# Peptides against a protein of PDB entry 4GMN, part 42

Target 1, 375 residues: chain A of PDB entry 4GMN
Amino acid sequence: RYANITLLALVTLASIGTDFQETLVKGNQGSRESPISAADEEWNGFDDADGDAMDVDQKSSSGEDQEEDYEEIDVKEDDEDDDDDSITSEMQADMERVVGADGTDDGDLEDLPTLRELIQTAVPQLIRLSNLPIDSDESLTIQSHALSALNNISWTISCLEFANGENANIHNAWYPTAKKIWRKTILPILEADSADLKLATQVTSLAWAVARVLHGETPTDGNPHRKFISLYHSSKQQAGGNSNSIEEPEDPFQGLGVKCIGVVGSLAHDPAPIEVNREVGVFLVTLLRQSNNVPPAEIVEALNQLFDIYGDEELACDKEVFWKDGFLKHLEEFLPKMRTLTKGIDKRTQPELRTRADEALLNLGRFVQYKKKHA

## One batch from the design tools (peptide; made by RFdiffusion4, then SolubleMPNN)

Design b1_p11_1_s3 (from b1_p11_1, 4 letters changed)
Fold by OpenDDE base, seed 3:
Structure b1_p11_1_s3 (fold): chain B 375 residues (1-375), chain A 11 residues (1-11)
Amino acid sequence: as target 1 above (375 residues)
Amino acid sequence: MFVPIRSPLVR
């Protein structure tokens, strides 16, 4: 009973997070600034695959023809208009305020009551639930749902613009909570070194969502970038060895490899320590050098991260890493390979992957020219 | 500063 109510509440919180994200993405598409690709972790609903078909041993008792008059229970199909009005009028009002907030209102989260309750009341409970001792399948289920709800909330918040002091009230409220998610949920799960790839995927998605807001201000305790790089390599070794193909997600951008690249790329932004930036930059450039064995979606993400990390010539990482470690040469040598890779993607079967690869190729050519001009 | 061109993914 309490478990089912907790699960239903977690499913509802996760649904609220997805619907909020979809509407923010639709709202931001109307504003000229490029939607940073939200990792659409659609809530994969519980596959109730545990239909334990109790093999009801149909004992063929040849019992007599009692014409039981099946009273045709006129099941009125109540058209339950599943108006899955998952979006409350209060949530919609908060969304309209966030989309309309021209960053000028030093307004406290007093004007965003639903978002305030999500950050201040719900997230601390979700962090607690994600940290329960795993002693049963029920506790594993609760952890998975708590991680999913944290993921959806964190992704939604990561779709907000925080540049130039926009949404500063939301940023200021989220920032300490995001650091708490990192330290209390993400780091303990990563330190447990579980062979569970489902849990690793969930925690890595959550880590990416959190790191997209915190960037180089993400806590560096225990060198988490190395853990995600290790996870990237471990995931590639497991996929190659066991014929239990983890069904590659239908979306190439939902793969654990892409998520690992997104996390470590986000962690390497200024003001990250130069050695963290270097280790990540070397990892990303090494993927480009080894691109013949790397999925195209991971190459697209690695390029996008490299453009964002090294796009500013005024940052210390430009001189101390990009130029010092000779990254420009590797990017120039990769240009012809990227053209071949992009042309190899079928527009009919993988239209999104092809579009993102065409864009990344365009940006790579522009970035190389830019860096040569600002050398 | 370099600014990447990012296209809205037309869903």
Scores: peptide ipSAE 0.482, ipTM 0.928, DockQ to the pose 0.553
Fold by OpenDDE base, seed 1:
Structure b1_p11_1_s3 (fold): chain B 375 residues (1-375), chain A 11 residues (1-11)
Amino acid sequence: as target 1 above (375 residues)
Amino acid sequence: MFVPIRSPLVR
């Protein structure tokens, strides 16, 4: 009885986290249609050339009657307004405030009561549930659902813009909680000698969501980047040996390999230790060098991480890692391979993967040119 | 600083 209530509450918290993400994505799409003020560029009139319209007169014919009485089947569209009652009016009001809030307040979520309760009340309980002793299938199920709820909440928050002081109140409220998730949930699970690839996928997804906010400020205790690199390699070795392939997720970007790349890439941002940055950078560049055996989605993610990590020439990692370890040469040598890889993706069967690969290819060309100018 | 072009992921 108590377990079923706990499971229902965890499923509900995981749903709320997803619904919050979907509506944030929808809200961010609407706000970018600020009408670009049509600058008054005097478009010089196209001269009206007097094209003589020919007068073709054609006739006449007459044909007849047939009255076929089509009975108008009044299909009552029962608009079942599936009001997916998942988004509470209070949650919607919090979301509208998140999109509109000039982040002036020092981490107080007074204006965001649902998000406040989610961070301050729900997340600490989910952290506790993720740390229960695994002594039964029921305890394992509770842990899995707690990780799913933490994942969805963390992903939702990671979709907010925090650059330039945007959403600073949410960032300041989330930051200590994100560090707590890392230290209390992620690290203990990564230190447990578990061969459970499902659990590894869940914790890696959560780790990516958390690391997308914490970046290089993610706790470096126990070298977690090496654990995720090891997990990446171990997952590739297991997939090659046993025909019990965990069905690769239908979405190529939801694979454990992509998630591992996303985590370690996020961990390598400034102010990460240069040694951590180097180990991650070498890992990512090595994937590009070995691209013939790497899924296209992992290549796309590895490129995106490399652009984000090494996009700023003012950072210590630019001089001490990017230039010192000769990464530009490897990126330039990868350009023709990326063109071939991208062209090999069928637009009809994998439209998203193709779009993201076309973007990553475009960015790779631009990035190589950028780095050559800032050498 | 280099800024990559990213379409909003319709995830």
Scores: peptide ipSAE 0.496, ipTM 0.937, DockQ to the pose 0.699
Fold by OpenDDE base, seed 5:
Structure b1_p11_1_s3 (fold): chain B 375 residues (1-375), chain A 11 residues (1-11)
Amino acid sequence: as target 1 above (375 residues)
Amino acid sequence: MFVPIRSPLVR
């Protein structure tokens, strides 16, 4: 009875975290596409798309009207599940305030009561539940749901802009909690060295979400970047040996390999120790060199991480790692391989993967030119 | 600073 109530509350917290994320995405994106069934999808990562839209004046080329007759698919709205909307609506109202507020108020979370209770009341309980001794299938289930809820909350918060002091109130409230999730949930699970790939995937997703906010300020205790690099390699060895399909996630960006790259990339940002940055940078560049045996989604993520880590020439890692270790040469040598890889992705079967690969290829060309200019 | 072009992934 108490377990079922706890599980229901954890599922509700995970759902709320997902709906909250969808609201952030919908707030930033105008009027397109249908609600995915919120109940079962652990949100496993979003690429930060907030690159400043430089107005490229597209000159009008008049191409001819082909009237393709789109058949109106009459989606029957079955109206029956009214009860979940109330908590989601309060959180949606908090998100609409976050997205709509020009982030000028260094204020307390007074105006964001639901987000405040989520961070201050719910997350500390989820951390406690994720740290229960695993002695039963029930305790394992509770841990999994607590990790899912922490994941969805952490991802949602990681989609907020914190650059230039935006959302500083939320950042300041989240930052100590994010460090607590890292030290109390992520590190203990990583140190337990479980052969459970599901648990490894959940903790790695959570670690990525947390590291997307903490970046190089993520606690370096126990060299977590090496643990995630080790996990990356171990996951590849397991997938290669057993023809029992670990069902490759339908979304190529939800793979454990992508998540490991996202975590270690985020950990390597300034002000990370130069040794941590170097080990991660060498890992990422090595993936590009070995790209014939690396999934395209992992190459896209590795490129994005390299652009973010080494995009600023004023940072110590630019001089001490990027230039010293000759990363530019490896990126230049990878350009023709990336063009071949991107062209090999079928636009019909994998449209997202192709779009992100086309973008990463564009950015790789731009980045190489940028670095040559700022040498 | 280099800024990558990133498109909002419609997920």
Scores: peptide ipSAE 0.481, ipTM 0.935, DockQ to the pose 0.663
Fold by OpenDDE base, seed 2:
Structure b1_p11_1_s3 (fold): chain B 375 residues (1-375), chain A 11 residues (1-11)
Amino acid sequence: as target 1 above (375 residues)
Amino acid sequence: MFVPIRSPLVR
């Protein structure tokens, strides 16, 4: 009885986190349709669309309407709109304020009561539940749902812009909580060295969401970057041995390998210790050198992380790692391989993967030229 | 600073 109430509360908190994320994405992209059933989907990542909205005036070329008379088969789908009214009017009002806030409100979370209660009341309980002793299938289920809820909330907050002091009130409220999630939830699970790939995937997704906000300020205690690199290699060894049991996620970007790359990339940003940056940078460049056996989605993520880590020539890692360790040569040598890889992705069967690979290829060419100019 | 081009992924 108490277990079922706890599970229902955890599912509800996970749904709230997903719905909050979807509406933030919808608010940034303008009105596109249909709510997906949020209750059991663990959100595994959003790519940072730094949407410099270049208003490309698409001149509508009027192509002639060929009226193909499709006979309206009136399939009365009884859409039982299970209006899972999970989004309260207060949540929607908080979301509209977060999306519409022109970065200038240094206000306290007083104006965001739902987000305040999520961060201050819900997240501390989820951290507690994720740290329960695993002694039963019930305790494992509670941990999984607590991790899912923490993941969805953390991903949602990581989709907010915090550059230039935007959303500073939310950042200031989240930052100590994010560090607490890292130290109390993520690190203990990583230290337990469980052979459970589901748990490893959940904790790595949560770690990426948290590290997308904390970057190089993520706690370096116990060298977590090395644990995620080890997890990356271990996941590849297991996938090669048992072709029957890892349902590769339908989305190539939901793979444990991509998540490991995203975490370690985020951990390597300034002000990360230069040795952490070097170990991560060498790992990422090594993936590019060994690209013949690396999934395309992991190559895309590794490139994006390399652009973000080494995009600023004023940072210590540019001189001390990028130039000293000769990364430019490896990136330039990878350009023809990336062109071949990208062209090998079928646009019809994998449209998203192809789009991201075309973009990463474009950025790789630009980045190599940029670095040659600022040498 | 280098800024990568990132397109919003339409999920």
Scores: peptide ipSAE 0.484, ipTM 0.934, DockQ to the pose 0.621

Design b1_p11_1_s4 (from b1_p11_1, 4 letters changed)
Fold by OpenDDE base, seed 3:
Structure b1_p11_1_s4 (fold): chain B 375 residues (1-375), chain A 11 residues (1-11)
Amino acid sequence: as target 1 above (375 residues)
Amino acid sequence: MFIPKRSPLVP
């Protein structure tokens, strides 16, 4: 009884997070002629349509023809247009304020009551639920739904602009909570070394959403970048060995490999320790060198991360990693391979993947020229 | 600073 209410509440919080994100993405696309980064569309919430179709084996017992005259109860289908207006009028008002708010430096979410309650009331409970001892299938289900709700909230917040002091109030409210999610939810699950790929995918998606806001300020305790690099390699070994097709997600960008790249890329941004940046940069450049065995979506993400990490020549990682470890040469050598890879993607069957690969190829050519000019 | 061209994903 309490579990079913908790599950319903978690599913509802996950749904609210979904619809809130979709509307933020649509709202931001309308207001800024500035192209939102292609990373903002990667939020497909897990529709765990585990429709356990209980095969009710209707044993057709051939019982006799009693023509019971079922009076046609004219059930007026009240077309209750389940306008599943899952977006409350308060959520819509908070969204309109977020899209319009020139960043007032008051870290008070007074004007954003729904977002305040999500961050201050809901998220601390979700963190608690994600840390329950797993002693039953019920506790595992609660953990999964708590992770999904944390994922949706974290992704939604990660789609907000925080550059140049925009949304500083939201950033300041979220930042300590994001660090708490990292330390209390993400790290303990990663340390448990579970062979559960579903749980690993959920925690990696959440870790990416959190790391997209925290960047190089993400807690480095226990070298989490190495855990995600290890998870990347382990996921590739499992996919190659067992004919249990891990159902490759229909979206090539929803793969665990892409998510691992997104996490470690985000962790390597300034002000990350130079050693963390180096290990991630070497990992990403190594994927490009081994590109014949790497999915195209992972190559696109690895390139985007490399452009974002090493796009600024004033950062310490430019001199101490990019130039010192000779990354430019590897990018130049990869450029003809990227042209072949991109041309091999069918625009009819994979239009998004082709568009993102055409863009990453364009950016790679520009980035190589840029770095040669700023050497 | 290098700025990548990011296209809006066309819905």
Scores: peptide ipSAE 0.400, ipTM 0.898, DockQ to the pose 0.549
Fold by OpenDDE base, seed 1:
Structure b1_p11_1_s4 (fold): chain B 375 residues (1-375), chain A 11 residues (1-11)
Amino acid sequence: as target 1 above (375 residues)
Amino acid sequence: MFIPKRSPLVP
């Protein structure tokens, strides 16, 4: 299971790395249309597409022999060798090594040359491109593509398991680079206070991917959690005014509101300052209290973040925030509302949202019982 | 520590 996730993550990293190299080569060749490669699309994680394997009951109907003489139209299958050259032999070798590597603490990635080049060579270029002065539509386009590539790389790495010292070599190589992305790309864009919701969405997605690895070790300079909370509120005010212009993403979990919750939730993990944890925890609990005006996907994400932040009773935030600020009462009071919300989601039109809401409801009931037992 | 049930992020 973990091996397949790691393999898929590495395939994605490899594709991104290849597409980035191709984009750099094509850009140097003066071709005006950089094809938006699949790597330029904002990848926002692996969706839990529960592929309900429809058990196609092969009902063996024995139907009789009618010999209709259909003329062999010799359709030459033009073997369009769709050389999906996306996975180089070097990338495949890196994938095999990451799946097989006993986590050597050597952050040098000697055994992972493609991933090393992505982290050490590609990402520093992307950081530079994302931080160029915006003086033209071309420079804005370059920034957007650099953010998309950083997003995709960062998301893919964030899907690796780093618990218990797993993938420690990758973690150790990525960690300083992730901090550099945060300080050199994310913070400057957040400080520019752009009214561009597309740019805000891209930087917030990237921030979530980075914060999923750095957690509470994410740089707290300039109180970025407050900037994302502000962005959450600002996005809600803009959506309410111009009903026509922001196509809500077809996926409820790709919304800027969900991304803001994911970022601030990740930032609030230990060893985050207790004040940061408190402000985020109060924000998340406030969403539950105001749930009548909050999209169901944002409620699911807010619950997930609350479980992950306050799931450990040994952490300082449990005593100093969760119990001290009375969060259990708010979670208990929210249980009947969550049942109503979850039942209101149509399984036919929003199957994933319903599944994730059913899971979040199950976890909420379990979490409340757990916290009552460890009070 | 409480461990939430998560659907596997992999289809």
Scores: peptide ipSAE 0.396, ipTM 0.891, DockQ to the pose 0.538
Fold by OpenDDE base, seed 4:
Structure b1_p11_1_s4 (fold): chain B 375 residues (1-375), chain A 11 residues (1-11)
Amino acid sequence: as target 1 above (375 residues)
Amino acid sequence: MFIPKRSPLVP
């Protein structure tokens, strides 16, 4: 009796997450139907105005090296892991203020109370339900539905823009909860190393949704990027074995391989540790080198991740990984292969895959030119 | 910074 009620509640929460996602997608489509005025204003980079070389006379002031012996104040890191999971009363007041701000888009304001209730009340229960001991087919079913609900909620939130401080209140409310999903749900399931590819696909989908918001601020404990890279390779080995036709999802972008690439790509963003970035970057570049044996959708995702990770020349990963490990050469050598791959996709049977591949090919050409200019 | 041209992903 209780299990049927729990199952119905989980199905309802998963539905709410889907309906909310559909609403956000429709809202974002409505705002973008502003006619793209064909102002192809090529942002001509600022003309380098002739920097008149002011000959700043290096007056060699020989300042005496006073070795001030800075006593190393042994700041005892009292690791008071005060997991003060207290949603501060200020965070609640700021969430209430956003519900009260007469922002001209009346649609987002009505859904904010629902989103708050999803984050604060539903998600903690879903985390708990996803971590129940698996002792029955019923507990496995509950876990699967809890993961589905968490996935739908997390994907919905990951479709919001958070750049430039947009939706900052939603970001701030979600951020600690997203870390909690990662630590309490994703890591334990990933560490259990179950041969269940369905469970692996569910947890990887959830991990991608969470990592699309947390990026390089995703907890690096236990090297989760290596676990997802391992899962990627394991999934390829099992697909080569004739016996379990796990129906490959009809959508090539819903494959476990794409999801693994999406997770590890997201994990490799700044401020991720340079070695995490390197291992992911090498993995992604290796997929491009082996592209003859890689599904086109995974190549598209791997390229998209590489553009996002290495798009900024000011980041440490540009010098320490991209240039140091010679990624530009591999991308340039891949360009003719990508043209062949993209042309091989039938527009009639796989229109979305073709569109995304045409875009990734365009971006690859532009990215190679960009990196050559900023070398 | 390089900004890739991306079509809106329909989730």
Scores: peptide ipSAE 0.410, ipTM 0.909, DockQ to the pose 0.806
Fold by OpenDDE base, seed 2:
Structure b1_p11_1_s4 (fold): chain B 375 residues (1-375), chain A 11 residues (1-11)
Amino acid sequence: as target 1 above (375 residues)
Amino acid sequence: MFIPKRSPLVP
């Protein structure tokens, strides 16, 4: 009875986190869509005038109307409109404020009461529930739902802009909570070294969402980057043995390999220790060198992480890792392979993967030229 | 600083 109420509350919190994410994505798309004036390109239709009037004879076959009295079974489709009324009008108003907030108010979350209650009241309980002793299938289910709710909330917050002091109030409220999720939820689960790939995928997704906000300020206790690199390699060894058991996620970007790359890439940003940056950078460049057996989505993510980590020439990692370890040569040698890889992705069956690969290829060419100019 | 062109990540 209490467990069912707890599970229902966790499912509801996970739903709220998803709906919040979808609305933030829609709002952020709407703000970046400057109205492309519909230039009415009048596609002048070809006036192919050839009027061959084929006289199709109306043969009037008078087939007899057998009135089979089909009893209209009034199947009331109860359209149970699952009005997933998960988004309260107050939550929607908070979401509209977050999307519309010019980042001027260093204020408390006073104007964002729903987000405040999520961060200050809900998340601390989810951290507690995710860190319960696993002694039953019920406790494992509670942990999974708590991780899902933490994942959705953390991903949602990671979609906010923080780079220019935007949303500073949300960042300041989230930052200590994100560090708490890392230390109290992520690290203990990673240290338990479970063979459960589902749990590993959930915790790695959460770790990526948290690390997308904390970057190189993510706690380095116990060298978590090495644990995620190890998890990446372990996941590849298991996939090679039993083709039947891991439903490859329908979305290539939801794969455990992509999530591991996203985590370790985020962990390697400044102000991460140069040794952490080097180990991650070498891992990412090694994926590009060995790309023949690497999924395209993992290559796209590895490139994106390399651009973010080494995009700033003023950072210590540029001189001490990028140039010192000769990464430019490996990126330049990878350009023709990336062109072949991208062209091999079917636009019809994998449109998103193709679009993201075309973008990563464009950025790789630009990045190589940029680094050659700033050598 | 290099800024990559990125399409919005669909979560």
Scores: peptide ipSAE 0.418, ipTM 0.914, DockQ to the pose 0.816

